Peptides against a protein of PDB entry 8BZL. Designs and how they scored, part 84

Target 1, 228 residues: chain A of PDB entry 8BZL
Amino acid sequence: SYDRAITVFSPDGHLFQVEYAQEAVKKGSTAVGVRGRDIVVLGVEKKSVAKLQDERTVRKICALDDNVCMAFAGLTADARIVINRARVECQSHRLTVEDPVTVEYITRYIASLKQRYTQSNGRRPFGISALIVGFDFDGTPRLYQTDPSGTYHAWKANAIGRGAKSVREFLEKNYTDEAIETDDLTIKLVIKALLEVVQSGGKNIELAVMRRDQSLKILNPEEIEKYV
Target 2, 242 residues: chain B of PDB entry 8BZL
Amino acid sequence: SRRYDSRTTIFSPEGRLYQVEYAMEAIGHAGTCLGILANDGVLLAAERRNIHKLLDEVFFSEKIYKLNEDMACSVAGITSDANVLTNELRLIAQRYLLQYQEPIPCEQLVTALCDIKQAYTQFGGKRPFGVSLLYIGWDKHYGFQLYQSDPSGNYGGWKATCIGNNSAAAVSMLKQDYKEGEMTLKSALALAIKVLNKTMDVSKLSAEKVEIATLTRENGKTVIRVLKQKEVEQLIKKHEEE

## One batch from the design tools (peptide; made by RFdiffusion4, then SolubleMPNN)

Design b1_p13_4_s2 (from b1_p13_4, 10 letters changed)
Fold by OpenDDE base, seed 3:
Structure b1_p13_4_s2 (fold): chain B 228 residues (1-228), chain C 242 residues (1-242), chain A 13 residues (1-13)
Amino acid sequence: as target 1 above (228 residues)
Amino acid sequence: as target 2 above (242 residues)
Amino acid sequence: SARREAIAERLYE
């Protein structure tokens, strides 16, 4: 059966394992990314953490380098592998090229990694989509998305995971130059977008903000409530 | 659903990895293992299912393994898989020590093994490990730590958790009785006995059926100790008196 | 079963 083979095309030209990996992504909680003028914002639906679980070990947003961060949706263990590879590449690039990676470069690296896992018989696709945000050396904010196929594109705003469709529809309607005129407005836009799918307001949202020439900042719940 | 449960490295149409899920289900039938983090230490408590009189007593612990001077683990699942993984943990820890001349941080050891577990879920010709692990340890970065990992290669830090048989019920009990910030190792031991007594559905918990290890710090050194049967008996007796 | 679904949910974030 074509749908049981990892790296074979169906008669109609589909890679079923890649499509099924995309379904795995939809099982993940929602993540949203928005590029502002001088800010990039990642927002994620916070999964309910068990009472006795250490919150430190539950991260959906991670830094790849000082100038790049990533949110993911899908298989947690797969994400860790991708993150680790990306981090190594970021460091390697600094050593070999003597400059930090561009957001596009590291996205392309991740995309290439994913693509290889769709073409090798001995490997299944990664069950992960990622939103990759950051700043290039010239100070330009960037947002990229990559999916299990290894395809990637640049975005002004995008979403991945369970509620991605609803969030994207919201962003398509509400992403305007006026809506991202300030950093605060950009953050508000992300929160509003997430609230389309997240129940119980700001308590179930995690936000990461990277401003130009600043490090990644994870907002605490109190800070998030100011924007709701 | 049934068409995709026989292949180890493929997604179902719904995006599920059934072989991983089945491995996790299998672990639910294994002996119960508990981990509890206290302010002054961390402990593992494990059910001994196979008490065979002919077993050579030389085996101090069937389910609790010392990994290095600062870490130990407990296993639930397929014994052969557990042996492979625990050996790998020891090797990773030793390689790190050799390379960096310092003990491996607890979380790094956990993640290193989890990467291996994940690989067995993604690469062809491999099946998931049918093992979940609880890790206890101390390092200079985070102090006392408790981790849980599963066949998927996912892991998390915990204040208290349970794997194996009746784990859900045990976790519920731990949630009720665990007092955050006030947990001493003594109280943790008592809690472990309490939870095991209820989850093992045995009228009387016997010391022969329970393995307990504690990890503490004494004079700036980590001490991992497996409790003697007499000590466990005393804990059980104390519980019965309360 | 609810249990099986709970297991599955743990795999995804």
Scores: peptide ipSAE 0.409, ipTM 0.797, DockQ to the pose 0.780
Fold by OpenDDE base, seed 4:
Structure b1_p13_4_s2 (fold): chain B 228 residues (1-228), chain C 242 residues (1-242), chain A 13 residues (1-13)
Amino acid sequence: as target 1 above (228 residues)
Amino acid sequence: as target 2 above (242 residues)
Amino acid sequence: SARREAIAERLYE
């Protein structure tokens, strides 16, 4: 059957394993990214951490480099592989080109990696989507999304995971120039967007903020509550 | 759903990896392994199921493996897979030591193996490893550590956790009795016995059916010790008196 | 089963 073949097109032109990998992404908790004027914000639904689990080892948002961070939805182990390869590429780029990667560059690298895993009979697609945010060296904020197919696009705002549809609908209605006029308003927009799908308010949200010429900052629960 | 359980490297229409899930299900039938992190050490406690009278009583820990001077692990699942993975862990640790002239950090060793596990879920011609592992260790970065990994290549750090048979019940008990910040190795040992006594599928808990290893620091060195049967008997006796 | 679903949920973040 065509649905069992990793790299075979169906008669109607479908790559079923890629489509099914996209379904795997929908099993992940929700992540949202918003590009502001001088800020990029990632918000994620905080999965209930088991009482005895070390929170340090449970991260849905990670740095790829000093100027780039990523949130993912889908298979956790797959994400780790992608993250590690991306980090290596970021460092390699710094060594060979003597500049940090642009957000587009590293996104394209990740996308190409994913695409290769859709075109080999010996490999299944990665079961992850990613939101990649950061700043280019010229200070321009960027937001990209990648999916299991290896496609990527630039966004003003986007969401991935189980609640992505609802969050996107919210963002389509509420993302305006006025809504992102300030850093604080941008953060509020992300929180409000997540609250469409996350219950119990700020306690179940993790937020990461990157401002121009600043490092990634993960907000603590108290800081998040200020915006709720 | 059954149509997608025969191949290891394919997604179901719902985006599930059934072979990975089935491997994890199989581990649920394996002997119980516990890990508990304390302030002054970390321990592994494992059920010994294969007690054959004709086994040469080499006090060989059946389920607990020393990986290097600073780390040990316990396994739940397919023994042959466990042997391969534990050997790989040792090799990774030694290669790191050779390259950097220092011991591999605990989490790096765990992640290196997890990357291998993940690969066996993504590349054709391979099946997932039917093994979950608990790792105990010490390094200069994070001190005493406890990790759990599964066939998917996912891992996490824990204060206390359980894998294998009746793991859910064990975890529930650990959640109730584990006191963060106040856990001594002594109290951790007592807790391990308490949990095993309730969760092991045995009529009576005996020292011959339980393996316990502790990892401590003495004079700036890591000490990994497998408890003697007499020591385990004393722990069991103490629990029965309470 | 609830157990099987719990296993599946652990694979995704």
Scores: peptide ipSAE 0.432, ipTM 0.824, DockQ to the pose 0.754
Fold by OpenDDE base, seed 5:
Structure b1_p13_4_s2 (fold): chain B 228 residues (1-228), chain C 242 residues (1-242), chain A 13 residues (1-13)
Amino acid sequence: as target 1 above (228 residues)
Amino acid sequence: as target 2 above (242 residues)
Amino acid sequence: SARREAIAERLYE
C-alpha cells in the first residue's frame, strides 16, 4: 500500500515529490530556448562527453517531428520515455488529422503525460523539464516550457537546468526586438546567454536552429564559433 | 536522507534517486566486463568467477549471451536479474524480426530494454534491476557497435568501456591505450587482456577465468564466436611476453 | 564519496 502513495499532499499543501523532481531538473545541464521572428533556437550546455563515448548517442536536443524539437534538463532516461511518447503522438496526429501537430498541441500532450504521473498511484513524477520549439503549420514560431508538475507556458525566451536562473536574468535584460531582428542576431543572443554559465566558449555548446519551412539544423562547432 | 533510500524509488529532497544509485554501486562489485570496438569487429571480455570442474565448458557462458544472429551482450550484476533481461532482449529481437522480417537495429534493441529498466525506476512496487550490460552488434545502419546500459535506463555508445569491478580504472587504461581509427580486432584483443590483467582481482590471469567473444563479418554474415580456452591462453601468453 | 557523486551525475543530462 505504501508503495502506491508516492506523490501525496503534505499537511501544508505541498506535493513534495513534484518539488523534488524540480530539484532533479536543476541537476541537469543548462538548456536555453529563444523565439525569434522567423527562427527558433535551442542551445544546450554540452556535458563533457567522456573520451571514447560516441557523441551520436549523447543528445540533449532531439526532434519530435519535422516541425518540432525539444531540449530537456534532468533525468536522461525519463526524457527518453517522454520523447518516445511525444514522437508517437506526432505521427498519430499526422495519420488521424492529416496535419502536423501544433507546438502547443504536443506541449499540452507532454504536459498532460507529466501531470498524470504526479497523480497516478505507484508512479513518481518525471524528473525533467523541457523546452519545446517549432513552427506551426501557419509558419508561426513557438516556444513552450514544461516542468515535472505538468505545467506549461509559452515563452519568448526561457532556460532550464542548473544555470537557468543566470541565463534567464541575462535574457530578461537582453531580449529585445532589436536583439532578435535577424536570424543571426537571435543565434548570437542564445550563444551569449549560454556563455553566462558555460565555460570554454563554443566548444561546450550545442545549437539547434529551425527556420520557417526548413528542417532542424544542428550547428557544428565551427559554425558556432563564427557567432562568438 | 535515509527515509528516501530504503523505500521504493522516489526522489530525495535533493532530487536524487538513491535506489538507482545503490543498484549501480552494487554492480561495481560484480565481475569485470570489457567491450572494445575495432575497425573490423567488436569484442566482449568478461571475468568468469564461477569456475567448477563439473560445469559443461562446451556450452557454459557465465556472462556472455548471444541475443540474435547480429548481437551479443555481457552482464554485470545480479545473475537472476540478468537472466530476466537477457531473455527479454531475445524476445524483443524475435518479435521485431517476426513483425518486420528484418533483424532489429542494434540501438533499437538496447533502447527497448532501457525503457523497461527505466520503468522499474518509476513505477511503485518495483526495484531497479541490479544489472549493467555491454552490447556488441552489427547492423546495416551503423556497422559494428558497442553500447553500455545501466539500472537507470540510460545507455550510450562507446568505442571502448568497462562495467563491474574496477571499471573506473579499466576505463582510464582504455582511454590511454585506445587509438581511434587504428584499432584492429587483434589489437583490441591484446588491449582487453592487458586491461583485465590489471583490473581483475586475481593474482594471475588465466584462461579459465576469462570469457571472450568476438563479433565479425564474413561473406556478408555476422559471426559471433566465443574464443576457445587455448586461444585465450595464447593471448595471455603473448601479453606476458611483452 | 566522490564515486557516489559520480554515479549520481551520470543519471542527469
Scores: peptide ipSAE 0.399, ipTM 0.815, DockQ to the pose 0.803

Design b1_p13_4_s2 (from b1_p13_4, 10 letters changed)
Fold by OpenDDE base, seed 1:
Structure b1_p13_4_s2 (fold): chain B 228 residues (1-228), chain C 242 residues (1-242), chain A 13 residues (1-13)
Amino acid sequence: as target 1 above (228 residues)
Amino acid sequence: as target 2 above (242 residues)
Amino acid sequence: SARREAIAERLYE
């Protein structure tokens, strides 16, 4: 059966393991990324944390470096591997090139890693998509998406995970220059986009904001409620 | 029989490499790419399928990649595989330049990548690349050149060819209309539009869905230029008026 | 089929 084999071509030219990995991504909670003028914002749907579960242990948004953060959808264990590799590369780049990575560079690195896992025997694709946001050293805000195939693109706004379709439809309609004119409006846009798929309102949303020359800030629930 | 379908390096009883064939099948579903060699230049024309409003990078060239100052390529197939291969092409070209202090000859660059592709069909543990490439270039040895390579690692020089969706039909049209020795870049551009108009699964050809690059020589330098949308629109309009 | 096609569109240039 081609679907259970290593990542090989089907007779009709499909890579079923990659397609199935993309299905795995759709099982993940929704993540949204929006690039503003001088801000990048990541929003994720919080899974209902069990009463005894430490909320701090469930991080869907992770810093890769001081200037780059990533949200993912799909297999959490797979994400850890990718995040760790990316972090190492960011540090290595700082040591060897003496500058932080560009957002495009680290995205390409992650994409290449994913691609290799689609072509190596005995390995399955990573079951994750990622939104990678940050600032280049020149102060330019960037948003990239990568998927299990290793494909990546730059976006103004995008979404991944189970509610990605609805969120993208919302963003296609509402992403305008006016909607991202200010940092606050950009944050509001992300929240509104997530509310298309998140049932319990602002309590089930996690937001990370990175402004130019500022560190990643994760908004607390009270701060999020101010925008809703 | 299913064992041969899943293993990349094993011949079938009939002597087939099914994974290579399946990779080629996959390429058949990719966007159409055309290459045409003219007396005064070479061109690539590629179908743009992924037009999304939220894309940040207006990829002036989504499917056309500059490899070095004298070469460019177009890709049909798996995007991630294409990214890996185009990066490798750039690295090979740069390493050659550093080693020999001159640009790599076009055919040598193509051959170097083809050797890599071939290895992925012969050595265990890897699948074939799901990518075909068209290469355009200029070098001092052969002048303007057009090459095609496929997942098998096979390549050939062409006067005109097509890869991707409806490639067979496109090649047939090119064979009918290509006049050897009389092809100008202008006529090649017109021919490209004509063929794309017939082979693309679109009701109406638009400039948004077509990417064209030309490679010419000006003042002893190679110039690789991606046509502006307005220029492509003019070409389409001219075709519609004929 | 449509879903596979949508995925395929992302996979292929």
Scores: peptide ipSAE 0.099, ipTM 0.758, DockQ to the pose 0.032

Design b1_p13_4_s3 (from b1_p13_4, 10 letters changed)
Fold by OpenDDE base, seed 2:
Structure b1_p13_4_s3 (fold): chain B 228 residues (1-228), chain C 242 residues (1-242), chain A 13 residues (1-13)
Amino acid sequence: as target 1 above (228 residues)
Amino acid sequence: as target 2 above (242 residues)
Amino acid sequence: DERRKRIAESLYE
């Protein structure tokens, strides 16, 4: 039996499965990314972890390489597949090119992967959007977003998931050069943005920061509270 | 709406994967499986539903499978699917051992299978596996571990959890009685019996209806042991006397 | 319905 094309054009030219995958993203908890001057910050809404669940196994922010990290919204299992492939590509690039990937490169890789799943027979789109942040080798901070369609763009700040609209509106109003003048201010901006949609304050927020020539740092709750 | 219900790997207009959800719902009708992590070990307890008198007395664990020397799992859901997945787990573990000359880390084995499960939710022509698994294991990285995976390919580490029939109620009971940092294997066994007694739709819990396996470390080696019926009877008796 | 909702929600992060 021919693997039926899952993602097909509607009579009016829509790819419904891609659009529906975008709806799946909206079911995910909110993630926000902000590019500062010399820092990139990811913030995510923590899903209520069951009391008996190991928190180690619940991560919305992950490192793709030493210089790149990613947050996602949508289907968790889909995200794992994308993350794993991205990690492999990052390592492969280091071996073949002898340099770390640029943030744009790995974003493009992920985007291309997603796009293929919108055009391949017998495959559904990935039900995830991703915020990809990091530093290029020249020390330039970068923030990219990709969606289920495989599109990607560079951003100063952006949000994905359930509360993305509200967070974006906040960022559009409050993202200024002054607001990102320091690392601390940039972190505060992310927290304030998330607080627009996250209930119960800083306890439900996970923050990750990457500074120039530094590894990904996940802030502990105490560190987050200092910025609230 | 019916079209999205019948196709295995299609998003609904609301972004839902109904076939995955239905697979998870189907697992709710399976026998109860419990996992509890203790300081000195980890255990699986599973309900035996098919007690036929004509079954050969070699009580092979119907629901608990040894994966390798350091890991075991229990299954809730479609038996045939479970057999396929458990076999795959064994193969993955063995291939890793051959390649790296060391046992596969517990989480890595779990994720490998989860990737397979996920694929069955994304690639056309395949239905999701109608199986959830509990994994118990030991490795040098994290020590004793308990994991749960579902048809979606999601997984999580747990101190205690339950899959199958009345799993929600069981989890609630576990949350109430599980004492973090103070759980011994002995206390975990007692807790397992307590929870099973309340969650199994049987008037009286009998040793014939329960399978229990423990994973411990002895002399630097992992020991996986399925409790004998007499041992289970003793646990039940102790519970009834409390 | 609550169980179904829980299952549905468990798929997304």
Scores: peptide ipSAE 0.340, ipTM 0.711, DockQ to the pose 0.743
Fold by OpenDDE base, seed 1:
Structure b1_p13_4_s3 (fold): chain B 228 residues (1-228), chain C 242 residues (1-242), chain A 13 residues (1-13)
Amino acid sequence: as target 1 above (228 residues)
Amino acid sequence: as target 2 above (242 residues)
Amino acid sequence: DERRKRIAESLYE
């Protein structure tokens, strides 16, 4: 029997491989995204880097372009494929349209890519969800989330991965206009949200911050501790 | 659930890719390969299992492959799969050189192959490669480098690592004895012998059963050298005297 | 079992 990966409908109308891919996402470490007033923040649970592993090669947060970054949860190898495709598209867009992509545009591109892998014969879905944050050219901060199905939505705040439920519950309670009034408060909100699920405090958190008209900044552990 | 164990590119209900996991399990039964990064070089050490007297050609290196002038790799797993992947690595490296007139960066070569591996986990009708690789190399961007890749298409950079049989024990030993920032190639070689001596399922470590390659820089050029049997014997002897 | 668990976990981030 040829082992063809086929995403087909069940009798009850479910795409099991897509649902199972969503389960794969839940095996990933937690990532959180928050849109502030003039800032977007991604926070991730650091996977315990093996003592002898090069930390440079372990990245859960990556830049797609100068104005867009992404965090993911799920299969690491799958994520690399998506990231590479997205980066190419961002560059292509700059060449053809002469402007950077909007966050929505690149999200839609990624979503479309994922969707195709749910419908193409002989392909399995991507086992990743992504939080995509950045700034549009007009300076508007954006946060999007996409899942293995190719569905995407804009969010004020969201979480993916193993602890996503708890983090989302926290954000639902604590995300207010007051809580994101300043950049620092927004960062604090992300940290507090992650601390709901991350063990050992700030040492196991990675934070990426993008402010309006500024490049992506990965906070060092010392900077993170200032907010804890 | 065993229902999904036989399908290569489908998720289980729990979101697992069992065939990838099984491929990695299979690699655990392969000969041990070690990689150690030093300040002045990087090395691969591999177990040589197939010493057959009727082999026509004495293979200088059964498990260590030169990829280009700046990179080499060691393989653990299915030999036929390894041959395909090592050939692909050479082709990728050569195409890059032709296109850009400079050697391919180490990580880029690794990722290129990892993308291929990943594809074999996502496209139907294909099985995962039953091979893990250790890569050693030098480039102008990061200097000496050590990478590990597995059947999933995942990879990582390492200061020291092990694949194949008893890899977990080897990694534990490496963690214990590896001194960051103080590792010389000489000390790395000694460490490799120490770890292999404990992890190989042999009563006595012999030079015939071990392949070692070093990658160094001399006069601004990369030198990849497979140690001679006599050199390996000396390393083993030194270890036994300590 | 521990090895299998480690393998399984290594695939996800």
Scores: peptide ipSAE 0.441, ipTM 0.819, DockQ to the pose 0.746
Fold by OpenDDE base, seed 3:
Structure b1_p13_4_s3 (fold): chain B 228 residues (1-228), chain C 242 residues (1-242), chain A 13 residues (1-13)
Amino acid sequence: as target 1 above (228 residues)
Amino acid sequence: as target 2 above (242 residues)
Amino acid sequence: DERRKRIAESLYE
């Protein structure tokens, strides 16, 4: 039945719904992640909030746990589902294993969830990619990316969304040991990367910073302007 | 492209969910609903289109539904879909109350329904709900709140917003006239009448064509009240005199 | 056309 067999192989071996879900991701605003030495930074292009809309309800960056943060690009409603599942898993892991998740673990969980939605009858793929950052218990900073297919990899730096290509090209050229030598430099790198695709400077950027043994911090516009 | 817009909700080659977009388009043709958040309350105002002479004269809310003691919603779109969703909201709220012995937080109720809406956009054999909702509520966490949700399962908090017919024009008017931090419920009611008068496709605004509900706090309790026709008439009259 | 565009864009972040 067409209604059940949403994601099927084409004659040439492609999963079109997965590929199309990747196109959905490209409709999202740009997100960038950078792993520094003792810091992980997420930066996102801030979607314009309507004048009468409560900004509290517009979030592109969210905490999954105390030690893990995620940015996404793509379908907002789909993202909420993934985020909620991930949060539940993080808590479950703490209860059952008595330790917080590693960044890789929760990434793998999310990836597995996405993969199931590419293979299960009657389900379409999630229309989101995610950048997942955080610290493992040993203090190691981590950055992972996952896409609608359920694939995931570890990165030093990466980007997702409509401007991802340009941002990645920038990062490929500018990500050096010197560029991430300090926390401030790492933050600057993220901002510079985003400025490749974001207009109007720091006003349209949201930044999340997680340092070793510290909680996630969302920078306010004034703090961001210091780095521009 | 046509293959992706006429069947189950699937991605187009461009990554679009056309069935969701079409559901939202359909809502644009529904009666106007607006919500306004004030310092001392929150209100819903909705166009009543189902006025038939043969209907029972018993006052009913066509578009405004009480969800629990602390929340109400208005709907724009397919009536049957609206009935299903409003019933689900009530069930979710009740289950929460039974489980936790306290009322469900406003945003949590909204998100619970939005998750259901989202599911109907992701699972095969289902179509999106052809309904957008405005939610008004009070909880101990954020006080008075106004939310909007659409067929995609997306939602947002608002100071003032509008769904249904001429919603864009209504939102523009609200942006112009809404006074941040200074909005009283009285002023909000007046603003609601003003906006409806301009956005409803009627020659003259009448009380029979408008439903208004207010949510306030009195003596530490939430009070949800649907305005009587006479009260609405008075609001309209006041507007006409200005 | 503008409305359709707004609808389409509203679904993505």
Scores: peptide ipSAE 0.452, ipTM 0.821, DockQ to the pose 0.748

Design b1_p13_4_s3 (from b1_p13_4, 10 letters changed)
Fold by OpenDDE base, seed 5:
Structure b1_p13_4_s3 (fold): chain B 228 residues (1-228), chain C 242 residues (1-242), chain A 13 residues (1-13)
Amino acid sequence: as target 1 above (228 residues)
Amino acid sequence: as target 2 above (242 residues)
Amino acid sequence: DERRKRIAESLYE
């Protein structure tokens, strides 16, 4: 049925389904990413997990590969699809090219996937934005952001989700070379940024840190409290 | 009329393709891109709208893309659509090079993409690309060239043209000031600054808000260069002194 | 309206 076009142009040149998907992202909890000198840090607002829910089931920060991590805001189910496809692509790249993906490569892959869902019959846009961080093989730290439209850009720091505006305003004021001079300062910057929107302090923050030539480390609450 | 507005690109009773028209309307809201053909080169000038302090400055150009050694393009419209199309242009150019062991002629590359655009206006389940492109290039057949393409798959060669916001006004200005046969690259650059200064919705033109690329021939090779911010500043300053 | 008319006309040679 040709009548299944979900994403079409409005008379004024808007793709409403993409715009509405962007609104869906704003309903998500806040995520922040910061690129330091030799570190990338992701921070997310922890959604109140019901006491009986396994905390492992809802991770807003996930590894795509050993050198790439992603945080997202928006529809959780949509995120799972994107994450899984990205992971498969990372593995495929390692098999075919014999090198891990660059952060840009996997971002472009995800962006292209999202774009296709804005231009295909019977498909709605993904209701997610993502912060993608990691290290290229040359040791360069990278931070990318992608939105439901499939656009992507490289950032020094950025935020997505419900509190993104406030967090971005904070980062615009406080992101300096001095503020990211050390790994600890970079982590502190992320925590401070999240505290602009997160209630009840460090207990509701999840932090992931990736250093050069190191695996993703999720900080425990005790470690987070040391930076507060 | 509303029935044809919200579905796959189909003809209205009046023979109109509303989705294509709406895609072109979307482009009208995009940043301004200019192209000017000179005797000794071609240039693209594009409005830079995304000036965020937290952007990683590693990106030399937001709206100007190198396609191959002999061609570049500028885009107006949906960024994600533009990324797909620019990638496709690169692939087409490389496949041609591989097959024929020579660079693809400029018009042929433009036509190949236009066929793809057209297909997205004709086949069910697809929406038009919300992107117009300006192409600059050099080939042995026609020398320096400037092309424009739109979501319909239409294209044309130009001496000077504009896409995006206030494109109609820009084209009018270009028509008035473009001197056929006397246009040097230097004069073209000055003209580009003049037109952008008048057509961009900014109080004052700054180098931070403008990207310029030139395509020239040096020693039998095509050189595509994105102007540095300092060079653009000098052009703006020169314009202000006139 | 004028812009829309121009767009519509530009599609047809």
Scores: peptide ipSAE 0.280, ipTM 0.601, DockQ to the pose 0.118

